# Ledger of designs, part 129: peptides against a protein of PDB entry 6J54

Target 1, 223 residues: chain A of PDB entry 6J54
Amino acid sequence: NENLFASFIAPTMMGLPIVTLIIMFPSLLFPTPKRLINNRTISIQQWLIQLTSKQMMAIHNQKGQTWSLMLMSLIMFIGSTNILGLLPHSFTPTTQLSMNLGMAIPLWSATVFTGFRYKTKTSLAHFLPQGTPALLIPMLVIIETISLFIQPVALAVRLTANITAGHLLIHLIGGATLALLNINTMTAFITFTILILLTILEFAVALIQAYVFTLLVSLYLHD
Target 2, 42 residues: chain B of PDB entry 6J54
Amino acid sequence: QFQFTGIKKYFNSYTLTGRMNCVLATYGGIALLVLYFKLRSK

## One batch from the design tools (peptide; made by RFdiffusion4, then SolubleMPNN)

Design b2_p14_7_s3 (from b2_p14_7, 10 letters changed)
Fold by OpenDDE base, seed 2:
Structure b2_p14_7_s3 (fold): chain B 223 residues (1-223), chain C 42 residues (1-42), chain A 14 residues (1-14)
Amino acid sequence: as target 1 above (223 residues)
Amino acid sequence: as target 2 above (42 residues)
Amino acid sequence: DMLDILAQLLSNLL
């Protein structure tokens, strides 16, 4: 059905891609504080950012903490875009695999190269788990190498699939609810209740996926 | 504490250096095999 | 190591 995937088509106006503006829009929701005592909303936002930053960077050394700005910006970006994407008639850029790959591959490569640059011995050692029987070493090294290259793909696909699937479910259940309104009101009410619960779940999923994406990038950095 | 002697000192799955050497040896072996087949096909 | 981390993450989510 063409209508199912219509929401995932990149919107254009007058032949110009509005997607760029949509991607940049979340940045407007996070203003930089100018006062020592900010508004309640900004204070809460900063508090949340600080909490997430402390939690996420707790596993990193001082050198790894240099990535805090990048990781925090990433989680805020993905989280905000995912949440905004749940608004009615909104376009979520993170449903586009190209965008997620565009984020995953560079970040993954940066973490891997950083690991090889500063922790060469440890990074090379990670291709072989500790305590591996000698006969399994070559095969396991190959498997671990393949696993490494799957990481960026898995990272991108995970985010894309989760967000896209959620949107599709909301769309399908919403459409079913509307169709059932004139057929069976009781069933429509049940379906509508499911839709509400699903929507709440998708809000949680949107934040979780943003966190997981950023966390995994962080973990790859930590090796 | 694991005390390794001989070849096991350099190629073991318990120490970081040993693991690194095993990985390098594996990649080196694969590279040599690929090179061998490439040269054989010529 | 990553599997253990994933297991811990899953355990925290469940």
Scores: peptide ipSAE 0.067, ipTM 0.811, DockQ to the pose 0.031
Fold by OpenDDE base, seed 3:
Structure b2_p14_7_s3 (fold): chain B 223 residues (1-223), chain C 42 residues (1-42), chain A 14 residues (1-14)
Amino acid sequence: as target 1 above (223 residues)
Amino acid sequence: as target 2 above (42 residues)
Amino acid sequence: DMLDILAQLLSNLL
């Protein structure tokens, strides 16, 4: 059990935490462009950022467009950290619920407060769906209020659970494959095939979760 | 599109203003209830 | 309405 969760322990070296360095490392993978015609890698990165930016900001008005930089940085950060976390013996900060809550709660609160500030009437009206029978109004308002407060929790837990579960599954299946190599090679081959397919899936999940996290924050901003 | 008269004009589930007022009224009622029980529980 | 926005977004992504 201890060995199973060893990859989720905050890493330290010489008694000093190196988590800060791990969190900052993804920023080095995205250098700022300096040339009119950039290298292939930078060009692809810029293209991807432009595509995602266009898709996400299409929902927002001009005022919402001001969030573009923050949302794009968020998706790049989460996506890069998730992908890097799939490397062997890597520590993924997004597997820590504290990390994800630390991102989710402020972003959620910012969107909610922004909504109340600039769209007070609409934001308050969202607590009551249109066409609700009069007798159900108090109950439904309470439910919608609870739903609002669940949003940051759901946002953080979704990311944490998906990434953590993926890591655990890869670890377990990988360990099983190694154990079965000396017991039954045929079964080991089957489990290895599953491991490969799972790994491919987890790469996709890593990107999808980053996208979904950012998208939901964006949607909350739009209200 | 909807035309309401009287109290329904201000408290309805169809208009934006009406919905807002309903929400505010609900929160106000809850606050009053909480206050009542708080004062009573002392 | 987040549901409508989500539906429109999904329709555009697919």
Scores: peptide ipSAE 0.068, ipTM 0.805, DockQ to the pose 0.036
Fold by OpenDDE base, seed 4:
Structure b2_p14_7_s3 (fold): chain B 223 residues (1-223), chain C 42 residues (1-42), chain A 14 residues (1-14)
Amino acid sequence: as target 1 above (223 residues)
Amino acid sequence: as target 2 above (42 residues)
Amino acid sequence: DMLDILAQLLSNLL
């Protein structure tokens, strides 16, 4: 069972953490455009960023549009790291809860503080849903305040759990496939087919989790 | 759209201001309770 | 034990 979690250990070389290099690596995949009409790969990237930016920022006013760069960089970072994590023998930084908390807590706090600064009345009113019976107001306010503080934890845990679970499942099914090769070739083939389908699913999950993480941060900003 | 009179005008769960006041009142009440128990122990 | 954890984690995907 110890081998199952070996892929989630932070990689080090000669006692030096190479995690920093792994985290920085996705940045190399998104070069800065220099021309009005770039090559096909950069054009596709820009198009995707433009589409996602338009979609996510549509709910925000002009002040919220200032967060466009931050949110787009966030989704690109998480998405790229998650996709790269599906490469064989790769380490996914987003499987580390510390990494995700490091992203979630500052972004959450920034959105909450921004909300309280510019929309104090609306932000305070958010602790009480509209139409709440009078007797339930104190209890519901407390619950909503607790819910607020759970948000950064939920962001981090959701991303960590989904990516980690996917990697574990791929590892387990892959291991089972190898074990069944010597027992029953037919069952091994079926298991291998499931593994392929699972890997395809994990690619989708990787992108979805990046999107959900960014979307929720954006939603908290909107309040 | 909602017509409130008296205390309901300031403390309601329908208007933005009313909701804000309810939240502030709740926090204020909790703070007073905590303060009361803290002072009672002293 | 590990499968239970995995099942719980997988439930978060849905």
Scores: peptide ipSAE 0.072, ipTM 0.808, DockQ to the pose 0.021
Fold by OpenDDE base, seed 5:
Structure b2_p14_7_s3 (fold): chain B 223 residues (1-223), chain C 42 residues (1-42), chain A 14 residues (1-14)
Amino acid sequence: as target 1 above (223 residues)
Amino acid sequence: as target 2 above (42 residues)
Amino acid sequence: DMLDILAQLLSNLL
């Protein structure tokens, strides 16, 4: 079913990758405010950013709050790209595992290294939960170390799998609706209703996955 | 506050320092085992 | 702690 996966092929124009333009496009949707009282759209955007910032940064101390700009930019980027990817015949960069790994690995490594630099004792102690029996300490430390290295992979795969699965499901049900139009109009109407409900769900998933991705990065920073 | 004596003072699952030492000891033990097998094979 | 929070969040969201 190459036609089903055609939407996930990286688009090129005249031998040049236009993926870079697609990645940069969401940044144009969020202009910087210049006035004390801005337009309604900008005011809503600022309000949403402030709400999410207060919610996410409440976990962190003053030193951790320095990451607020990066985390807010990350959630806005992933959220906007995921929503734009739900447009018909659009390419979603976050469906590419390479992109998500490219975001997850550096951010994860940065959080781990910052933890080791400023909170060396607490970060090393995190590999051993409190109250563990002495005989289980070596095995548990090994498991926790493996768990740490799985974190960036799980972060990237979760985002990729959820967005990709949503797109595939929309295409499959969409194709089924078109096929059923010539067979039974009543069943086609039911499948079309399911398609609408699914698209609404995918909008929610797009935002949730962006939030979860940034929240987990923030949580790793908190240790 | 936990009062530990002897080896338990340095290797505890309750204190922050004790947990850190346990982790370092486990990594050190694994590193020594890997080194032993590497030197034995060569 | 992080695993428990993650498990709870994933169970609620997925």
Scores: peptide ipSAE 0.131, ipTM 0.809, DockQ to the pose 0.032

Design b2_p14_7_s4 (from b2_p14_7, 10 letters changed)
Fold by OpenDDE base, seed 5:
Structure b2_p14_7_s4 (fold): chain B 223 residues (1-223), chain C 42 residues (1-42), chain A 14 residues (1-14)
Amino acid sequence: as target 1 above (223 residues)
Amino acid sequence: as target 2 above (42 residues)
Amino acid sequence: DMLDILLKLLSNLL
């Protein structure tokens, strides 16, 4: 089991953590455009960012549109780190719950504070659903308050669990394929096929989790 | 849209202001209960 | 939001 979880240990070199370099590396893959008409790679990136930005910010008014840059940077960061984490023997920072909490808590708190600052009445009223029977009001307000505080935890744990579980499953099936090569080549071929399909699925999961994380942050901002 | 009279005007689950007041009243009640138990323990 | 949806669904069932 130690070998299985070894891939999730933060890497160090010469006693210095290289996690900071791994976190900063994805930013190098997305250069800023310098020309009116850029090359194909940059053009595709800008097109994708524009489409996702339009879709994500459609629910926000003009004041909410100011968060566009932050939300787009967030989805690009999480998405790129998750995809790079699928490389063999790579370390995925998003598998660390501490990192995801470090992102979730500040973003959640910012959205909550902005809501209370600019939409105080609406934000307070959100703790009580419309049409609630009078007898259930105190209990429901308490439940809704607890639900609010669970949001950042659920956001972080969802991302961490999905990415971590995917990595573990790839390692387990990969190990099984290698073990079966000497026992039964036919079964090893089947497990290898499953491994390939799972890897493709994990690519999709990596992008979906990045999107969901960013979307939920955006929805909390919408109140 | 909604016409309420008396206490229902300020404390209702339909209007925005009414919902807000209900939430504040709930928090105030909890705070008073906590304060009561704190003073009782002393 | 999710609670509102659940309450709405429950209200329709009752």
Scores: peptide ipSAE 0.051, ipTM 0.794, DockQ to the pose 0.019
Fold by OpenDDE base, seed 2:
Structure b2_p14_7_s4 (fold): chain B 223 residues (1-223), chain C 42 residues (1-42), chain A 14 residues (1-14)
Amino acid sequence: as target 1 above (223 residues)
Amino acid sequence: as target 2 above (42 residues)
Amino acid sequence: DMLDILLKLLSNLL
């Protein structure tokens, strides 16, 4: 039904795309610290950012830590957009494959090119795992090459599919609960409970997918 | 430490340089094969 | 290499 995917259509008002405003909106939720002792909300946000930053950058040397700002901005952006997408009647830009590809391809290419530029020998050697039998070398190099090109696609599709599937499930179960309210209240209550549990799960998924997306980009940079 | 002599020194799956050379050799071989078939078709 | 890094990360989380 067209109604199932209506929430994934890019919203427009008066023929003007509001998507740009929706994409920019999460930035307003993260104000910059202006005081030595900030508000509780800002302090918690900064604390979370610092914890996440320390965790993600622990695998990188000084050169890799240069990407900390980019990676942290990425995780904050994806995480915030995913969480905001769980609000009722909200549009989630990360459900659009075009957006996720638009993020994945440049970031992936940047990591790959950075690897080839600064660690050419290691990057080329990465196409051949250590200890590979001599007879399997050509085939394995081809497979690793294909694997490399699948990375940005897998990165984008993973995020898109997980967020989209969650939204669809919430919509379907929500619609089912409303339909069952007039048929069987007890069954509707059960489905409503499932909906609540699913919603909680989707909040976790939203954050996890943001983290995984950023982590994989970081990992590709490290290797 | 692995001690390699001869061709194994340059083409091995254990050393970083050896792995790199194997990858380059593989790509070079594929490129030559593609060129061969392209020239054969013409 | 990526698998080893992931395993190390998972081991640190557990």
Scores: peptide ipSAE 0.058, ipTM 0.803, DockQ to the pose 0.034
Fold by OpenDDE base, seed 3:
Structure b2_p14_7_s4 (fold): chain B 223 residues (1-223), chain C 42 residues (1-42), chain A 14 residues (1-14)
Amino acid sequence: as target 1 above (223 residues)
Amino acid sequence: as target 2 above (42 residues)
Amino acid sequence: DMLDILLKLLSNLL
């Protein structure tokens, strides 16, 4: 049982934590452009950033579009860390709920406070949907308030749970495949096929969760 | 688009101002209740 | 309200 969760332990080398280096490593994968026409890899990266930026910021006004740099950096960070986490024997920082809460809570707080600061009337009115019967107003306001406070937790847990579950499944199915090799080769082959399909799915999940996390942060900003 | 008169003008679930006032009234009521029970317990 | 915005975003994405 302890072996199952060994991959989620914060790695140390010679008594020194290397988590900081792991967190900073994705930044090396995105070099700054230096030419008018860059190489293919940088061009693809720029294209992806532009595409996601246009989609993400389409719902925001000019003031909201100021957040584009932060949101794009966020999606690139989470996406890259999630993809790198699928490498064998790698540690994925986004599997740690503490890290995801550390990102979700400040970003959520910033969006909520920004809304209350610049759009106080609309933000307060958001706690009560239009057309609510008069008798249900107090109860609905309370429910909506609770819903607001659940948002950062849901945001962090969603990312953590999806990435962690994926890693666990890959580990378990992989272990089962190895165990079944000497017991029943046919069953092991089926399990191995499932492992391959699951791995492909986890690549998609890694990117989707990064996108959803950033999208929801952006959506909270829009309010 | 909606024309309200009297108290409904300030407290309604259709206009932004009315919705805001309803929310503030709800929070104010809860705060007063909490304050009441806190003072009563002491 | 958030659901409506999400649906609108999804409709634009797809």
Scores: peptide ipSAE 0.059, ipTM 0.807, DockQ to the pose 0.038
Fold by OpenDDE base, seed 4:
Structure b2_p14_7_s4 (fold): chain B 223 residues (1-223), chain C 42 residues (1-42), chain A 14 residues (1-14)
Amino acid sequence: as target 1 above (223 residues)
Amino acid sequence: as target 2 above (42 residues)
Amino acid sequence: DMLDILLKLLSNLL
């Protein structure tokens, strides 16, 4: 089964971690605008960033708007890496749990500490939902505290699991399609159609997971 | 708007201040329990 | 035949 997971091994060339270059590569796809009216590609990118920025930051106050640059860079990074990961023979860095934890833990910590720094009363009150019966208050506070510490893990695992599962499914169905070519061409055609549909779905999943990751970080900042 | 009197004014699950106080009281109670068992073991 | 070609191309890409 080593062949199934071979695509998830961090690539190295001559002992050098080329994974660093792979992580940095998506930044080249988003050049900085230099003119008032840019190229069509840059204009579309800036328009999309503006729309997503307005949508995600609508929940935040002026102080929360300071995080707009970081959140937009995060969604662009995760989204671009996930989309590039769907290319043949490509390595998706977001399939590595270590990378996603490396993003989730600092961002979560920053949002939690920022919340306690500026909205201490609201942040402390968040551990107890409104209308909780008096007898359930101690238990629910403990559960909510545990839930808080699970948040960075949930962010990392969600992204890792969704992207990894998608890649594995594409690999398995692709392998099954090739195996069925010599057995039953009609069944192979059906499996190939499923593979195409799955690939289209994975493009959507790649963007959705980037959005969900960024949105949840934003929501943690809000409360 | 809820009107609370007495201890319910400070410890309730409806107001922001009440919820905060309940959380602090819960953490304080847990800390005291842990401290009690730690001191008892010594 | 077209499926075979597409799958071969896909196998070379993946």
Scores: peptide ipSAE 0.014, ipTM 0.725, DockQ to the pose 0.013

Design b2_p14_8_s1 (from b2_p14_8, 11 letters changed)
Fold by OpenDDE base, seed 2:
Structure b2_p14_8_s1 (fold): chain B 223 residues (1-223), chain C 42 residues (1-42), chain A 14 residues (1-14)
Amino acid sequence: as target 1 above (223 residues)
Amino acid sequence: as target 2 above (42 residues)
Amino acid sequence: SILDILLSLLSNLL
């Protein structure tokens, strides 16, 4: 059991937390363009960022598009950290609930407060869905209020759980494959195939979770 | 499209202002209830 | 076998 969760322990070297360096490392993979026509790698990166930016900001007006930089940086950060976390013997900071809460709560609060500041009437009206029967209004407002406060928790837990579960499955299936090598080679081959497929899936999950996290933050801002 | 008169003009679940007022009224009512029970317990 | 090699490599990576 200790071996299963060992990969989720924050690594330290000589008593110094190297987690800070791990968190900062993805930034090195995305250099800022300096030329009109960059090399293929940077061009592809900028193209992807542009596409995702257009997709994410399409739901926002001009005022909401001011958040584009922050949201794009967020998705790039989470996506890159999640993908890098799938590398062998790598530590994924996004598996830490504390980190995800640290991102979710401020962003959520910022979106909520921004909504109340600039769209007070609409924001308050969102606590009551349109067309609600009169007798259900008080209860529904309470439920909607509770739902609002669950949003940052759900946002953080979703990301943490999905990434953590993926890592655990990879380790478990990998360990099972090794254990089955001397027991049943055919079964070991099957488990190994599953491991490969799972690993590919986890790459997709890593990107999807980054996108969903950022998208939900943007949607909360749109409200 | 929707025209409301009387109390429904200010408290309705269809108009933006009406929904806002309903929410505020709900929060106000809850706050008053909490205040009442708190003062009663003293 | 190829599987043993792959699994051995995988064990080193995991």
Scores: peptide ipSAE 0.023, ipTM 0.733, DockQ to the pose 0.013
Fold by OpenDDE base, seed 1:
Parts: structure tokens; sequence; C-alpha cells
Structure b2_p14_8_s1 (fold): chain B 223 residues (1-223), chain C 42 residues (1-42), chain A 14 residues (1-14)
């Protein structure tokens, strides 16, 4: 049982936290362009960032577009860490709930505070949907208030659960395939096929979860 | 446009101002209830 | 050989 979760233990070396280096490693994969005409890899990377930026910020006005740098850095960070976490013997920091809460709570609080600061009337009005019967207004306002405070928790847990469950499933199916190689090769082939499909799915999930996390933060900013 | 008169003008679930006032009234009511129970405990 | 590479990667993943 403990062996199943051994891959999720924060790695340390000589008592020093290597987790910091692991978290900082994805930043090395995104160098800043220094030339007027960059290399093909950098150009494609910048093009993808611009494409995602246009998609994410399409719902925002000029004031909301000031968050483009933060949101794009967030999606690139989460996406890169999730993809790198699928490598062998790799530690995925986004599997740690503490890290995801550390990202979700400040971003959520910043978006909520920004909403109340600049759009106070609209932000307060969001606690009550339009067309609500008069008798249900007090209870619905309370429910919407509770829903607001659950948002950062749901944001962190969603990311953690999706990435962690994917990793666990890959380890379990992978272990089953290796065990079945010496027992029944036919069943091992089937399980291996499932593993391949699962790994492809997890690559997609890794990117989708990064997008969803950033999108929800963006939607909270949009109010 | 919705035409409301009286209390419905300020406390409605259709206009932005009405929704805001309803939210503030709800929070105010809860705060008063909490204050009442706090003072009652003393 | 591709299968061996995949199995090697799988063994490293576990």
Amino acid sequence: as target 1 above (223 residues)
Amino acid sequence: as target 2 above (42 residues)
Amino acid sequence: SILDILLSLLSNLL
C-alpha cells in the first residue's frame, strides 16, 4: 500500500529539498527570445503561447488582458510540470495538494479581490442569479457565497486528483503488465495496449487540466 | 426593461442594483443574527 | 525492439 504512493513522496537529497529544483526546471524549457528571427523550436513555442493567449484572453476586456502574463505563465508551468511528470522516475509537483493550494488560493483571492475592487456592483450581484424567486433569495445568496469559497479548494483538488489518479493508474496497469508477462503473454499484450492508450490519455489530461485550471482562474477574473 | 415600484424597485432579482441590494440585505441580516446571538450569550 | 524500449520505459516508470 505504501509502495503504491512511494512515487508521490517529495524527493530529497542529503536532506536538501530537490523539490525546489524540480519546480524551477520547467522554466529552463521556455527561454526568452533574443533574436529578431528565432529558431524553429522557439518560434513554434512562441506561436503556441500567442495562440493560447488569444484564446484565453478573448473573453476579457482591456483591463482583464493585463492578467495575460500571469495566466499564460500559469498554464505553461502547470502544463509543463504535468507533462514532465509522466517521464520515468519523475516527480510531479502538481500531484501535491499543498502546491496546488498554494497556487489556487492566491490566484483566486487576487481575482476575487480584483473583482470587488473594480466591479463591486457586478461582483456583489453575482451572488444572486437573475430571476430568482423572492423567497429563495436569502438561501441562494448563502449557497453562492459558500460556492465562492469552495472554488479554490475545488480548483486545487481537481488538478491534484486528476493528475494523481492518472499516475496511479499508469503505475498499476504498468505493474500488471510486467507481472503478466511471465504468466500470460496474451493478457499482458492486452494490458499493455490499455497502458498505451492510458498514457496518451494522461498526456491529454495533463494539458487539459492545465488549461482548465487557468481557464477557471480567468473566468473568476471575468466574474 | 423591468418597471418596478416601491420595495421591488430596490430589492429585485432582475436589475443589477436590485440584486446587489438583496445580497447586502442578506449579509446584513446574517450579521444582525450573529450579533444577536453573541449579545444573547453574554 | 520498440516493444523492448517501451518495456524499458515502463520498468523505469514503475
Scores: peptide ipSAE 0.057, ipTM 0.744, DockQ to the pose 0.014
Fold by OpenDDE base, seed 3:
Structure b2_p14_8_s1 (fold): chain B 223 residues (1-223), chain C 42 residues (1-42), chain A 14 residues (1-14)
Amino acid sequence: as target 1 above (223 residues)
Amino acid sequence: as target 2 above (42 residues)
Amino acid sequence: SILDILLSLLSNLL
């Protein structure tokens, strides 16, 4: 059991936390472009950022587009950390629920408060779906209120659960593959094939979860 | 689009204003209930 | 509503 969850323990060196350095490391992978025509890697990065920005901000007005920089930085951060976390013996900060809650709660609260500030009438009206029977109004308002407060929790748990589960599966299947190498080579080969397929899936999941996290924050802002 | 008269004009499930008022009324009612039980027990 | 949007997104992702 200890070996299973050892990869999720916050790394320290001589009692000093390395987590801070790990969190800051992804920023080094995205250097600021200085040329009109950049290298291939930087050009691809900029292209991807532009595409994702256009897609995410298409649902927002001018006021909502002010959040573009924040949302794009968020998706880049989460995406990069998730991808880096798939490296062998690496630590993924996004597997920690505390970190994800630390991101989800402030962002959610900010979107909700901005909604109430600028679109008070519409935001309050969202607690009651249109066309509800009069007798069901109080109950439905309560349900919608509860639903609102579940949003940050669902946002954090979704990211944490998907990333953590993926890492756990890779670890378990990888360990099983190594154990089966000395027992049955054929079975080990099958398990190894599954491991490869799973790792490919986890790369996709890593990016999807980053996108979904930022998209949901954006949607909450749009109301 | 919808024309309501009387109380339904202010409390309806179709207009934004009506929905807002319904929500506020619901929260107000809950607050009053909580206040009532709080004052009743202590 | 946001719920409908989320439901549609969830149906597409899961």
Scores: peptide ipSAE 0.157, ipTM 0.826, DockQ to the pose 0.033
Fold by OpenDDE base, seed 4:
Structure b2_p14_8_s1 (fold): chain B 223 residues (1-223), chain C 42 residues (1-42), chain A 14 residues (1-14)
Amino acid sequence: as target 1 above (223 residues)
Amino acid sequence: as target 2 above (42 residues)
Amino acid sequence: SILDILLSLLSNLL
């Protein structure tokens, strides 16, 4: 059982945390464009960033669009770390709840504070859904306030759980495939096929979770 | 579109201002209750 | 078999 979760332990070498280097590594994959017409890879990256930026920031005002750089960097970071985490013998920092909380709580706090600062009336009104019966107003306001404080936890846990569960499943199915090689080759082939399909799915999940995390942060900013 | 008169004009779940006032009233009520129990214990 | 090769490679990676 300890071997199953060994891949989720933060890697250290001689007591020095390599996690810092792992977290910083994805930044090397996205170099800053210096030319008007860049390389194909950089052009594709820039195009994708522009598309996602246009989509996510379409719901925001001019002041909200100031967050575009932060949100795009966030999705790029989470997405790249999640994809890199699917590499063999790689450590995925986003499997650590502490890191995800470290991202979720400040971003959530910033969005909530920004909302209360610039749109106080709308933000306060957001604690009460429109059309609520009068008798349920106090209870629902309390529930909505609790829901607000659950948001950063939900952001962190959702990302952590999805990525961690995916990694665990890949590991378990992979281990089962190897174990079945000496028991039944046909079943091993089936499990291996499932493993391949699961791996493809996890690539999609990795990107989706990055997108959802960023989108929800953006949504909280919009209120 | 909604026409409210009296107290419903200020405290309703349909208008933005009304919802805000309801939220503030709820928080105010809770604060008063907490204050009441605090003062009652002392 | 091809499967054995792939699984052996996978076992080295996982």
Scores: peptide ipSAE 0.023, ipTM 0.736, DockQ to the pose 0.013

